# Designs tried in a protein design run: peptides against a protein of PDB entry 5VVV. Part 68

Target 1, 276 residues: chain A of PDB entry 5VVV
Amino acid sequence: FLCGVVEGFYGRPWVMEQRKELFRRLQKWELNTYLYAPKDDYKHRMFWREMYSVEEAEQLMTLISAAREYEIEFIYAISPGLDITFSNPKEVSTLKRKLDQVSQFGCRSFALLFDDIDHNMCAADKEVFSSFAHAQVSITNEIYQYLGEPETFLFCPTEYCGTFCYPNVSQSPYLRTVGEKLLPGIEVLWTGPKVVSKEIPVESIEEVSKIIKRAPVIWDNIHANDYDQKRLFLGPYKGRSTELIPRLKGVLTNPNCEFEANYVAIHTLATWYKSN
Target 2, 276 residues: chain A of PDB entry 5VVV as posed
Amino acid sequence: FLCGVVEGFYGRPWVMEQRKELFRRLQKWELNTYLYAPKDDYKHRMFWREMYSVEEAEQLMTLISAAREYEIEFIYAISPGLDITFSNPKEVSTLKRKLDQVSQFGCRSFALLFDNIDHNMCAADKEVFSSFAHAQVSITNEIYQYLGEPETFLFCPTEYCGTFCYPNVSQSPYLRTVGEKLLPGIEVLWTGPKVVSKEIPVESIEEVSKIIKRAPVIWDNIHANDYDQKRLFLGPYKGRSTELIPRLKGVLTNPNCEFEANYVAIHTLATWYKSN

## One batch from the design tools (peptide; made by RFdiffusion4, then SolubleMPNN)

Design b2_p14_5_s2 (from b2_p14_5, 7 letters changed)
Fold by OpenDDE base, seed 1:
Structure b2_p14_5_s2 (fold): chain B 276 residues (1-276), chain A 14 residues (1-14)
Amino acid sequence: as target 1 above (276 residues)
Amino acid sequence: SKEKERFRKAALAD
């Protein structure tokens, strides 16, 4: 069971010292996972093709080593979906080289994120792939196999919540393609019925699990404040039954942008997880 | 909606 934090918000990323302090807190609270997915990290999303500099490489190696010291699984995410051409072998090779660089930093767990992108393929991809889901699954499976089938590999769908599914979760052709074609060793991220789910009912997890043919990892936006920087979410983790735990592969909370605001959010997630 | 704001931020980051 993956339980911990995703740094998955828009706005100023956490500094390396905050991330190391997070790992210390995660270990102390018996949480086990950190997903590196900061939207405004240029080489994560907007400039995903760009290799890390020597200085950035040293910082990432130090961060990954710190995660290992605290027994925290460091999952490196990349979000190529803004401008990738899925059918272009050069784009696939560029993505491979970027993940090879991160593998050299000692990273062993990875994520491909296709959240918050347009649902349209370019003309070249439409000639090769029968749908956007087929394009995303093709590259994800190829990268997963290229990396030697790592123990933890995550996929974030473009339809990552109930409100984004057309016509709905159980009938989505997109999620059906993901469930049928995504390799079984790849985990699927999900935010619940909404992007920011006040509640995640058990029945809603049973519905999505059936179509994706696996238990999801919850990307939990309950404490996310990136959408309203005038608000801090200081309340407890709530609106999730502990009956979800045996029906999930994990829960990763995407908390407030302000690192110092997240004590209650993360601590109460840990209490929830240990209460099963 | 909160969903539209998150998507708008994705489109405002570019």
Scores: peptide ipSAE 0.060, ipTM 0.810, DockQ to the pose 0.113; fails the geometry check
Fold by OpenDDE base, seed 2:
Structure b2_p14_5_s2 (fold): chain B 276 residues (1-276), chain A 14 residues (1-14)
Amino acid sequence: as target 1 above (276 residues)
Amino acid sequence: SKEKERFRKAALAD
């Protein structure tokens, strides 16, 4: 069971010292996972093709080493979906080389994120792939196999919550393709009924699990404030039955952008997880 | 909606 934090917000990424402090807290609270997915980290999303500099490499190596020291699984995410041409073997090779570099930093767990992108393929991709889901699954499977089938590999769908599913969760052709064609060793991220779900009912997890043919990892935006930085979400982790735990592969909370605001959010997630 | 606000931040970064 993956339980911890996704740094998955828009806005200023956490500094390396905050991330190290996070790992210490995660260990102390018996949480086990950190997903590196900061939207405004340039080489994560906007400039995903760009290799890390020597200085950036040293920072990432230090961060990954710190995660290992605290027994926290460091999952490196990349979000190529803004401008990747899925059918272009050069793009696939560029993604492979980027993940090879991160593998050299000692990273062993990875994520491909296709959240917050347009549902449209370019003309070249439309000639090769039957749908956007087929394109995403193709590259995700290829990358997963290329990396030697790492123990933890996550996929974030473009339809990552109930409100983004067309026509709905159980009838989504996109999620059906993901469920049918994504390799079984790849985990699927899910956010619940909404981008910010007040509640995640058990029935909603059963519904998505059926179509994706696996238990999801929750990307939980309950404490996310990137959409309204005038607000801090200081309340406890709630509106998730502990009956979800046996029906999930994990829960990763995407908390407030302000690192200092997240004590209650993360601590109460840990209490929730240990209460089962 | 909160969904549109998060997505708008994605689309404002583009």
Scores: peptide ipSAE 0.058, ipTM 0.809, DockQ to the pose 0.114
Fold by OpenDDE base, seed 3:
Structure b2_p14_5_s2 (fold): chain B 276 residues (1-276), chain A 14 residues (1-14)
Amino acid sequence: as target 1 above (276 residues)
Amino acid sequence: SKEKERFRKAALAD
C-alpha cells in the first residue's frame, strides 16, 4: 500500500530542504511514499525533453538518496502530454533517455502523467492510434517495459476523476481502453468523484476499479489549495472511510503549496492509514 | 468549479 505525499500542485515547487524534511516526517509517521510531480518544475512538464544539468543531477541524486535514507519510496513523475507526439519514435526515445538519466540518479519508481491536457491528438497520432487512450497506453507500456518493469510504475489518466469521465466512469471508452490495454503491473492514479473530492465513497472506488481492472492509487486533492490562492485547508483528512484501504493500491495526498501548512494534512492521513 | 480552476491553471501554465 503506497501512503504518503504527491508534490503535484501548480505554483512554486518545494525546495530540496523541504523535501528532505518531508521524508523525515513521512518516516516518523510510518508513511512510505513521495511522488515528485511539481507542475511548475520546468523539466517535469513544460520542458520534459530537457536533460538535467550537472547541478540539477547532483540535487536530484541527493534528494533520492535522502528518500532512501528515510525508507521513503521516491517516485519520479514526468508529464510529457502537453506537446508529445506519441507516434514519433524520436519523442519516445527522448522520454526514454530522460528516464534513463533519472534511473542513473538511483530512482527505481516512475510515473507518467497525462492529467490536465487537451483530449485531442495531433494529425500524425490520429493516423497511428485509434484513440487518445490508445496512444497514452502504448507509450506507457513501452516505457514501463523499457525500464525493466519497475516494482512501482504509475499512470495518471486524462480522465482522472468522475467528473472528467465521458459519459461517466462506468461507460468511459477512455477508461475502458486504459483498463483493457494498460499492463497489469502499472498502477492508475485517481482523485475520486471530483478533482477535489469532499468525499470518496466506497461504491465510487468499486465503480472505477471495475473499469480500470485494478485498485487505484488515490491522488488526494482534499488539502490542495493551488486552485484558490485564498484557501488554506488546515482540517483533518476526512470523508474517506477506512474501508477504502483494502480497495486501494495507495493514497498520496497533494497538500497545500505552503510546505509548513501541511502538518495536520499529512499527520491525519497517517492516523487514518494506521487505523485499519 | 474548483476542478475547472485546477485545469485552467494547467492551461495558464502553457
Scores: peptide ipSAE 0.051, ipTM 0.780, DockQ to the pose 0.113
Fold by OpenDDE base, seed 4:
Structure b2_p14_5_s2 (fold): chain B 276 residues (1-276), chain A 14 residues (1-14)
Amino acid sequence: as target 1 above (276 residues)
Amino acid sequence: SKEKERFRKAALAD
């Protein structure tokens, strides 16, 4: 069971010292996972093709080493979906080289994120792939196999919540393709019925699990505030039955942008997790 | 960014 934090918000990323402090807190609270997915990190999303500099490499190596010191699984995410051409072998090779660099930093766990992108393929991809889901699954499977089938590999679908599913969760051709064709060792990220789910009913997890043919990892936006910079979500982790735990592969909370605001959010997630 | 605006719009529609 993956339980911890995703740094997945839009806005200023956390500094390395905040991330190390997070790892110490996660260990202390018996949480085990950090997903590196800061949306405004240029080399994560907008410039995903760009290799890390020597200085950036040293920082990431230090961060990954710190995660290991605190027994926290460091998952490196990349979000190529803004401008990748899935059918282009050069794009696939560029993605491989980027993940090879991160593997050299001592990273062993990875994520491919296709959240917050348009559902349309370019003309070249439409000639090769039957759908956007087929293109995403093809590259995800290829990368997963290329990396030697890592123990933890995550996929974030473009339809990552109930409100984004067309026509709905159980009938989505996109999620059906993901469920049928994504390799079984790849985990699927999900935010619940909504982007910011106030509640995640058990029945909603059973519905999505059926179509994706696996238990999801919850990307939990309950404490996310990047959509409203005038609000801080200081309340407890709530609206999730403990009956979800045996039906999930994990829960990763995407909390407030303000690192200092997240004590209650993360601590109460840990209490929730240990209560089952 | 367009992405941030899209995400905010989704979170407000939810």
Scores: peptide ipSAE 0.063, ipTM 0.809, DockQ to the pose 0.821; fails the geometry check

Design b2_p14_5_s3 (from b2_p14_5, 8 letters changed)
Fold by OpenDDE base, seed 5:
Structure b2_p14_5_s3 (fold): chain B 276 residues (1-276), chain A 14 residues (1-14)
Amino acid sequence: as target 1 above (276 residues)
Amino acid sequence: SKEEELFKKVALAD
């Protein structure tokens, strides 16, 4: 069971010292996972093709080593979906080289994120792939196999919540393709019925699990404030029954942008997880 | 809210 934090918000990323302090807190609270997915990290998303500099490499190596020191699984995410051409073998090879560099930093767990992108394929991809889901699954399976089938590999679908599913969760052709064609060792990220789910009913997890043919990992936006930085979400982790735990592969909270605001959010997630 | 779901999309447009 993956339990911890995703740094998955828009706005100023956490500094390396905040991330190390996070790992210490995660270990202290018996949490086990950190997903590196900061939207405004240029080489994560907008410039995903660019290799890390020597200085950035040293920082990431130090961060990955710190995660290991605190027994925290460091998952490196990349979000190529803004401008990748899935049918172009040069794009696939560029993605491979970027993940090879991160593998050299001592990373062993990875994620491909296709959240917050347009559903339209380019003309070249439409000639090769039957749908956007087929294109995403093809590259995700190829990368997963290329990396030697790592123990933890995550996929974030473009339809990552109930409100983004067309026509709905149970009938989505996109999620059907993901469930049928995504390799079984790849985990699927989900935010619940909504992007920010006040409640995640058990029945909603049973519904999505049936179509994706696996238990999801919750990307939990309950404490996310990137959409309204005038608000701080200081309340407890709530609106999730402990009956979800045996029906999930994990829960990763995407908390407030302000690192110091997240004590209650993360501590109460840990209490919830240990209450089962 | 529908606005909160739209704002994650709007943070892509700014």
Scores: peptide ipSAE 0.054, ipTM 0.783, DockQ to the pose 0.166
Fold by OpenDDE base, seed 1:
Structure b2_p14_5_s3 (fold): chain B 276 residues (1-276), chain A 14 residues (1-14)
Amino acid sequence: as target 1 above (276 residues)
Amino acid sequence: SKEEELFKKVALAD
């Protein structure tokens, strides 16, 4: 069971010392996972093709080593979906080289994120792939196999919540393609009925699990504040039954942008997880 | 909605 934090917000990323302090807190609270997915990290999303510099490499190597010291699984995410051409072998090879570099830093767990992108393929991809879901699954399976089938590999769908599913969760052709074609060793991220789900009912997890043919990992936006910088979400983790735990592969909370605001959010997630 | 605000953030990052 993956339980911990995703740094998945828009806005100023956490500094390396905040991330190391997070790992210490995660270990202390018996949480086990950190997903590196900061939207405004240039080489994560906007410039995903760009290799890390020597200085950035040293920082990431130090961060990954710190995660290992605290027994935290460091999952490196990349979000190529803004401008990737899925059918272009050069794009696939560029993505491979980027993940090879991160593998050299000692990373062993990875994620491909296709959240918050246009649902339309380019003309070249429309000639090769039957749908956007087929394109995403093709590259995700190829990368997963290329990396030697790592123990933890995550996929974030473009339809990552109930409100984004067309016509709905159980009938989505997109999620059906993901469930049928995504390799069984790849985990699927999900935010619940909404982007920011006040509640995640058990029945809603049973519905999505059926179509994706696996238990999801919750990307939990309950404490996310990036959409409203005038608000801090200081309340406890709530609106999730502990009956979800045996029906999930994990829960990763995407908390407030302000690192110092997240003590209650993360501590109460840990209490929830240990209460099962 | 919160979804519309997140979509606005994507559209502001482009």
Scores: peptide ipSAE 0.053, ipTM 0.784, DockQ to the pose 0.114
Fold by OpenDDE base, seed 2:
Structure b2_p14_5_s3 (fold): chain B 276 residues (1-276), chain A 14 residues (1-14)
Amino acid sequence: as target 1 above (276 residues)
Amino acid sequence: SKEEELFKKVALAD
């Protein structure tokens, strides 16, 4: 069961010292996972093709080493979906080289994120792939196999919550393709009924699990404030039955951008996780 | 809300 934090918000990423302090807190609270997915990290998303500099590599190696010291699984995410051409073998090779570099930093767990992107393929991809889901699954499976089938590999769908599913969760051709064609060793991220889900009902997890043919990992935006930085979400982790735990592969909370605001959010997630 | 769905879409347009 993956339980911890995704740094998955828009706005200023956490500094390396905040991330190290996070790992210390995660260990102390018997949480086990950190997903590195900061939207405004240039080489994560906008410039995903760019290799890390020597200085950036040293920082990431230090961060990954710190996660290991605290027994926290460091999952490196990349979000190539803004401008990747899925059918272009040069793009696939560029993604491979980027993940090879991160593997050299000592990373062993990875994520491919296709959240917050246009649902349209370019003309070249339309000639090769039957749908956007087929393109995403093809590259995700190829990368997963290329990396030697790492123990933890995550996929974030473009339809990552109930409100983004067309026509709905159980009838989505996109999620059906993901469920049928994504390799079974790849975990699927899910956010619940909405982008910010006040509640995640058990029935909603049973519905998505059926179509994706696996238990999801929750990307939980309950404490996310990137959409309204005038608000701090200081309340407890709530609106999730503990009956979800046996039906999930994990829960990763995407919390407030302000690192210092997240004590209650993360601590109460840990209390929730231990209550089952 | 539609605003929460819109913000993720707006952050895609910037």
Scores: peptide ipSAE 0.051, ipTM 0.778, DockQ to the pose 0.117
Fold by OpenDDE base, seed 3:
Structure b2_p14_5_s3 (fold): chain B 276 residues (1-276), chain A 14 residues (1-14)
Amino acid sequence: as target 1 above (276 residues)
Amino acid sequence: SKEEELFKKVALAD
């Protein structure tokens, strides 16, 4: 069971010292996972093709080593979906080289994120792939296999919540393709009925699990505040029954962008997880 | 919701 934090917000990423402090807190609270997915990290999303510099490599190696020191699984995410051409073998090769570099930093767990992108494929991809889901699954499976089928590999669908599913969760052709074609060792990220789910009912997890043919990992935006700079959610982790735990592969909270604001968010997630 | 649209809007505005 993956339980911890996704750094998955828009706005200023956490500094390396904050991330190391997070790992200390995660270990102390018996949490086990950190997903590196900061949207405004240039080489994560907008410039995903760019290799890390020597200085950036040193920082990432140090960060990954710190995660290991605290027994935290470091999952490196990349979000190529803004401008990748899925049908272009050079793009696939570029993605492979980027993940090879991160593998050299000692990373063993990876994620491909296709959240917050347009559903429209380019003309070249439409000639090769029957749908956007087929394009995403194709590259995700290829990368997963290329990396030697790592123990933890995550996929974030473009339809990552109930409200983004067309026509709905159980009838989504996109999620059906993901469920049918995504390799079984790849985990699927899900935010619940909404992007920010006030509640995640058990029935909603049973519904999505049926179509994706696996238990999801919850990307939990309950404490996210990047979408509203006036919001600071300092409340406990709530609206999730512990009956979800046996029905999930994990829960990763995407908390407030202000690192210092997240004590209650992460601590109450840990309490929730240990109460099962 | 406005919240759900805002996540998409931030992603599309950068």
Scores: peptide ipSAE 0.041, ipTM 0.756, DockQ to the pose 0.117

Design b2_p14_5_s4 (from b2_p14_5, 6 letters changed)
Fold by OpenDDE base, seed 4:
Structure b2_p14_5_s4 (fold): chain B 276 residues (1-276), chain A 14 residues (1-14)
Amino acid sequence: as target 1 above (276 residues)
Amino acid sequence: SPEEEFFRKVALAD
């Protein structure tokens, strides 16, 4: 069971010292996972093709080493979906080289994120792939196998919540393709019925699990505040029955952008997790 | 709406 934090918000990323402090807190609270997915890290999303500099490499190596010191699984995410051409072998090779670099930093766990992108493929990809889901699954499977089938590999679908599913969760051709064709060792991220789910009913997890043919990892936006900079979510982790735990592969909370605001959010997630 | 949720996120990326 993956339980911890995803740094997955828009806005200023956390500094390395905040991330190290996070790892110490996660260990203390018996949580085990950090997903590196800061949307405004240029080399994560907008410039995903760009290799890390020597200085950036040293920082990431230090961060990954710190995660290991605190027994936290460091998952490196990349979000190539804004402008990748899935059918272009050069794009696939560029993605491989980027993940090879991160593997050299000591990273062993990875994620491919296709959230917050258009559902449309370019003309070249439409000639090769039957759908956007087919293109995403193809590259994800290829990368997963290329990396030697890492123990932890995550996929974030473009339809990552109930409201984004067309026509709905149980009938989505996109999620059906993901469920049928994504290799079984790859985990699927999900935010619940909505982007920001006030509640995640057990029945909603059973519904999505059926179509994706696996238990999801919750990317939980309950404490996310990137969408409203005037608000801080200081309340407890709630609206998730503990009956979800045996039906999930994990829960990763995407909390407030303000690192200092997240004590209650993360601590109460840990209490929730240990209560089952 | 789903569109409002999506645009809210995308608008924060710019």
Scores: peptide ipSAE 0.050, ipTM 0.757, DockQ to the pose 0.127
Fold by OpenDDE base, seed 2:
Structure b2_p14_5_s4 (fold): chain B 276 residues (1-276), chain A 14 residues (1-14)
Amino acid sequence: as target 1 above (276 residues)
Amino acid sequence: SPEEEFFRKVALAD
């Protein structure tokens, strides 16, 4: 069971010292996972093709080493979906080389994120792939196999919550393709009924699990404030039955942008997780 | 909605 934090928000990423402090807290609270997915980290998303500099490499190596020291699984995410051409073997090779570099930093767990992107493929991709889901699954499977089938490999769908599913969760052709074609060793991220779900009912997890043919990892935006930085979400982790735990592969909370605001959010997630 | 705000942030990045 993956339980911890995704740094998945828009806005200023956490500094390395905050991330190290996070790992210390995660260990102390018996949480086990950190997903590196900061939207405004340039080489994560906007400039995903760009290799890390020597200085950036040293920072990431230090961060990954710190995660290991605290027994936290460091999952490196990349979000190539803004401008990747899925059918272009050069793009696939570029993605492979980027993940090879991160593997050299000592990273062993990875994620491909296709959240918050347009559902349209370019003309070249439309000639090769039957749908956007087929394109995403193809590259994800290829990367997963190329990396030697890492123990933890995550996929974030474009339809990552109930409100983004067309026509709905159980009838989504996109999620059906993901469920049928994504290799079984790849985990699927899910956010619940909404982008910010006040509640995640058990029935909603059963519904999505059926179509994706696996238990999801929750990307939980309950404490996310990147959409309204005038607000801080200081309340406890709630609206999730502990009956979800046996029906999930994990829960990763995407909390407030302000690192210092997240004590209650993360601590109460840990209490929730240990209460089962 | 929060969904619309997230989408707006994506659209502003494009």
Scores: peptide ipSAE 0.049, ipTM 0.764, DockQ to the pose 0.112; fails the geometry check
Fold by OpenDDE base, seed 3:
Structure b2_p14_5_s4 (fold): chain B 276 residues (1-276), chain A 14 residues (1-14)
Amino acid sequence: as target 1 above (276 residues)
Amino acid sequence: SPEEEFFRKVALAD
């Protein structure tokens, strides 16, 4: 069971010292996972093709080593979906080289994120792939196999919550393709009925699990505040029954952008997780 | 909605 934090918000990423402090807190609270997915980290999303510099490599190696020191699984995410041409072998090769570099930093766990992108394929991809889901699954499976089928590999769908599913969760052709074609060793991220789910009912997890043919990992935006600069949610982790735990592969909270605001968010997640 | 705000952020990042 993956339990911890995703740094998955828009806005200023956490600094390396904050991330190291997070790992100390995660270990102390018996949490086990950190997903590196900061939307405004240039080489994560907008410039995903660009290799890390020597200085950036040293920082990432140090960060990954710190995660290992605290027994935290460091998952490196990349979000190529803004401008990748899925059918272009050069793009696939570029993605492989980027993940090879990160693997050399000592990273062993990876994620491909296709959240918050346009649903339309380019003309070249339409000639090769039957749908956007087929394109995403194809590259995800290829990368997963290329990396030697790492123990932890995550996929974030473009339809990552109930409100994004067309026509709905159980009838989504996109999620059906993901469930049928995504390799079984790849985990699927999900935010619940909404992007910011007030509640995640058990029945909603049973519904999505049926179509994706696996238990999801919850990307939990309950404490996210990047979408509303006036919002600071300091309340406990709530609206999630502990009956979800046996029905999930994990829970990763995407908390407030303000690092110091997240004590209650992360601590109450840890209490929730240990209560089962 | 939070969904619309995330979409707007994506559109502002393009």
Scores: peptide ipSAE 0.038, ipTM 0.738, DockQ to the pose 0.112
Fold by OpenDDE base, seed 1:
Structure b2_p14_5_s4 (fold): chain B 276 residues (1-276), chain A 14 residues (1-14)
Amino acid sequence: as target 1 above (276 residues)
Amino acid sequence: SPEEEFFRKVALAD
């Protein structure tokens, strides 16, 4: 069971010292996972093709080593979906080289994120792939196999919540393709019925699990505040039955942008997880 | 909605 934090918000990323402090807190609270997915980290999303500099490499190696010291699984995410051409072998090779670089930093767990992108393929991809889901699954499976089938590999679908599913969760052709074609060793991220789910009913997890043919990892936006910078979500982790735990592969909370605001959010997630 | 704001952020980041 993956339980911890995703740094997955828009806005100023956390500094390396905050991330190291997070790992110390995660270990202390018996949590086990950190997903590196900061939207405004240029080489994560907008400039995903760009290799890390020597200085950035040293910082990432130090961060990954710190995660290992605290027994936290460091999952490196990349979000190529803004402008990748899935059918272009050069794009696939560029993605491979970027993940090879991160593998050299000592990273062993990875994620491909296709959240918050246009649902339309370019003309070149439409000639090769029968749907957007087929394009995403093809590259994800290829990268997963290229990396030697790492123990932890995550996929974030473009339809990552109930409200984004067309026509709905159980009938989505997109999620059906993901469930049928995504290799079984790849985990699927999900935010619940909504982007920010006030509640995640057990029945809603049973519904999505059936179509994706696996238990999801919850990307939990309950404490996310990047959409409203005038608000801090200081309340406890709530609206999730502990009956979800045996029906999930994990829960990763995407909390407030302000690192110092997240004590209650993360601590109460840990209490929830240990209460099963 | 939060969903509309996430989409709006994507559109503002490009």
Scores: peptide ipSAE 0.048, ipTM 0.766, DockQ to the pose 0.112

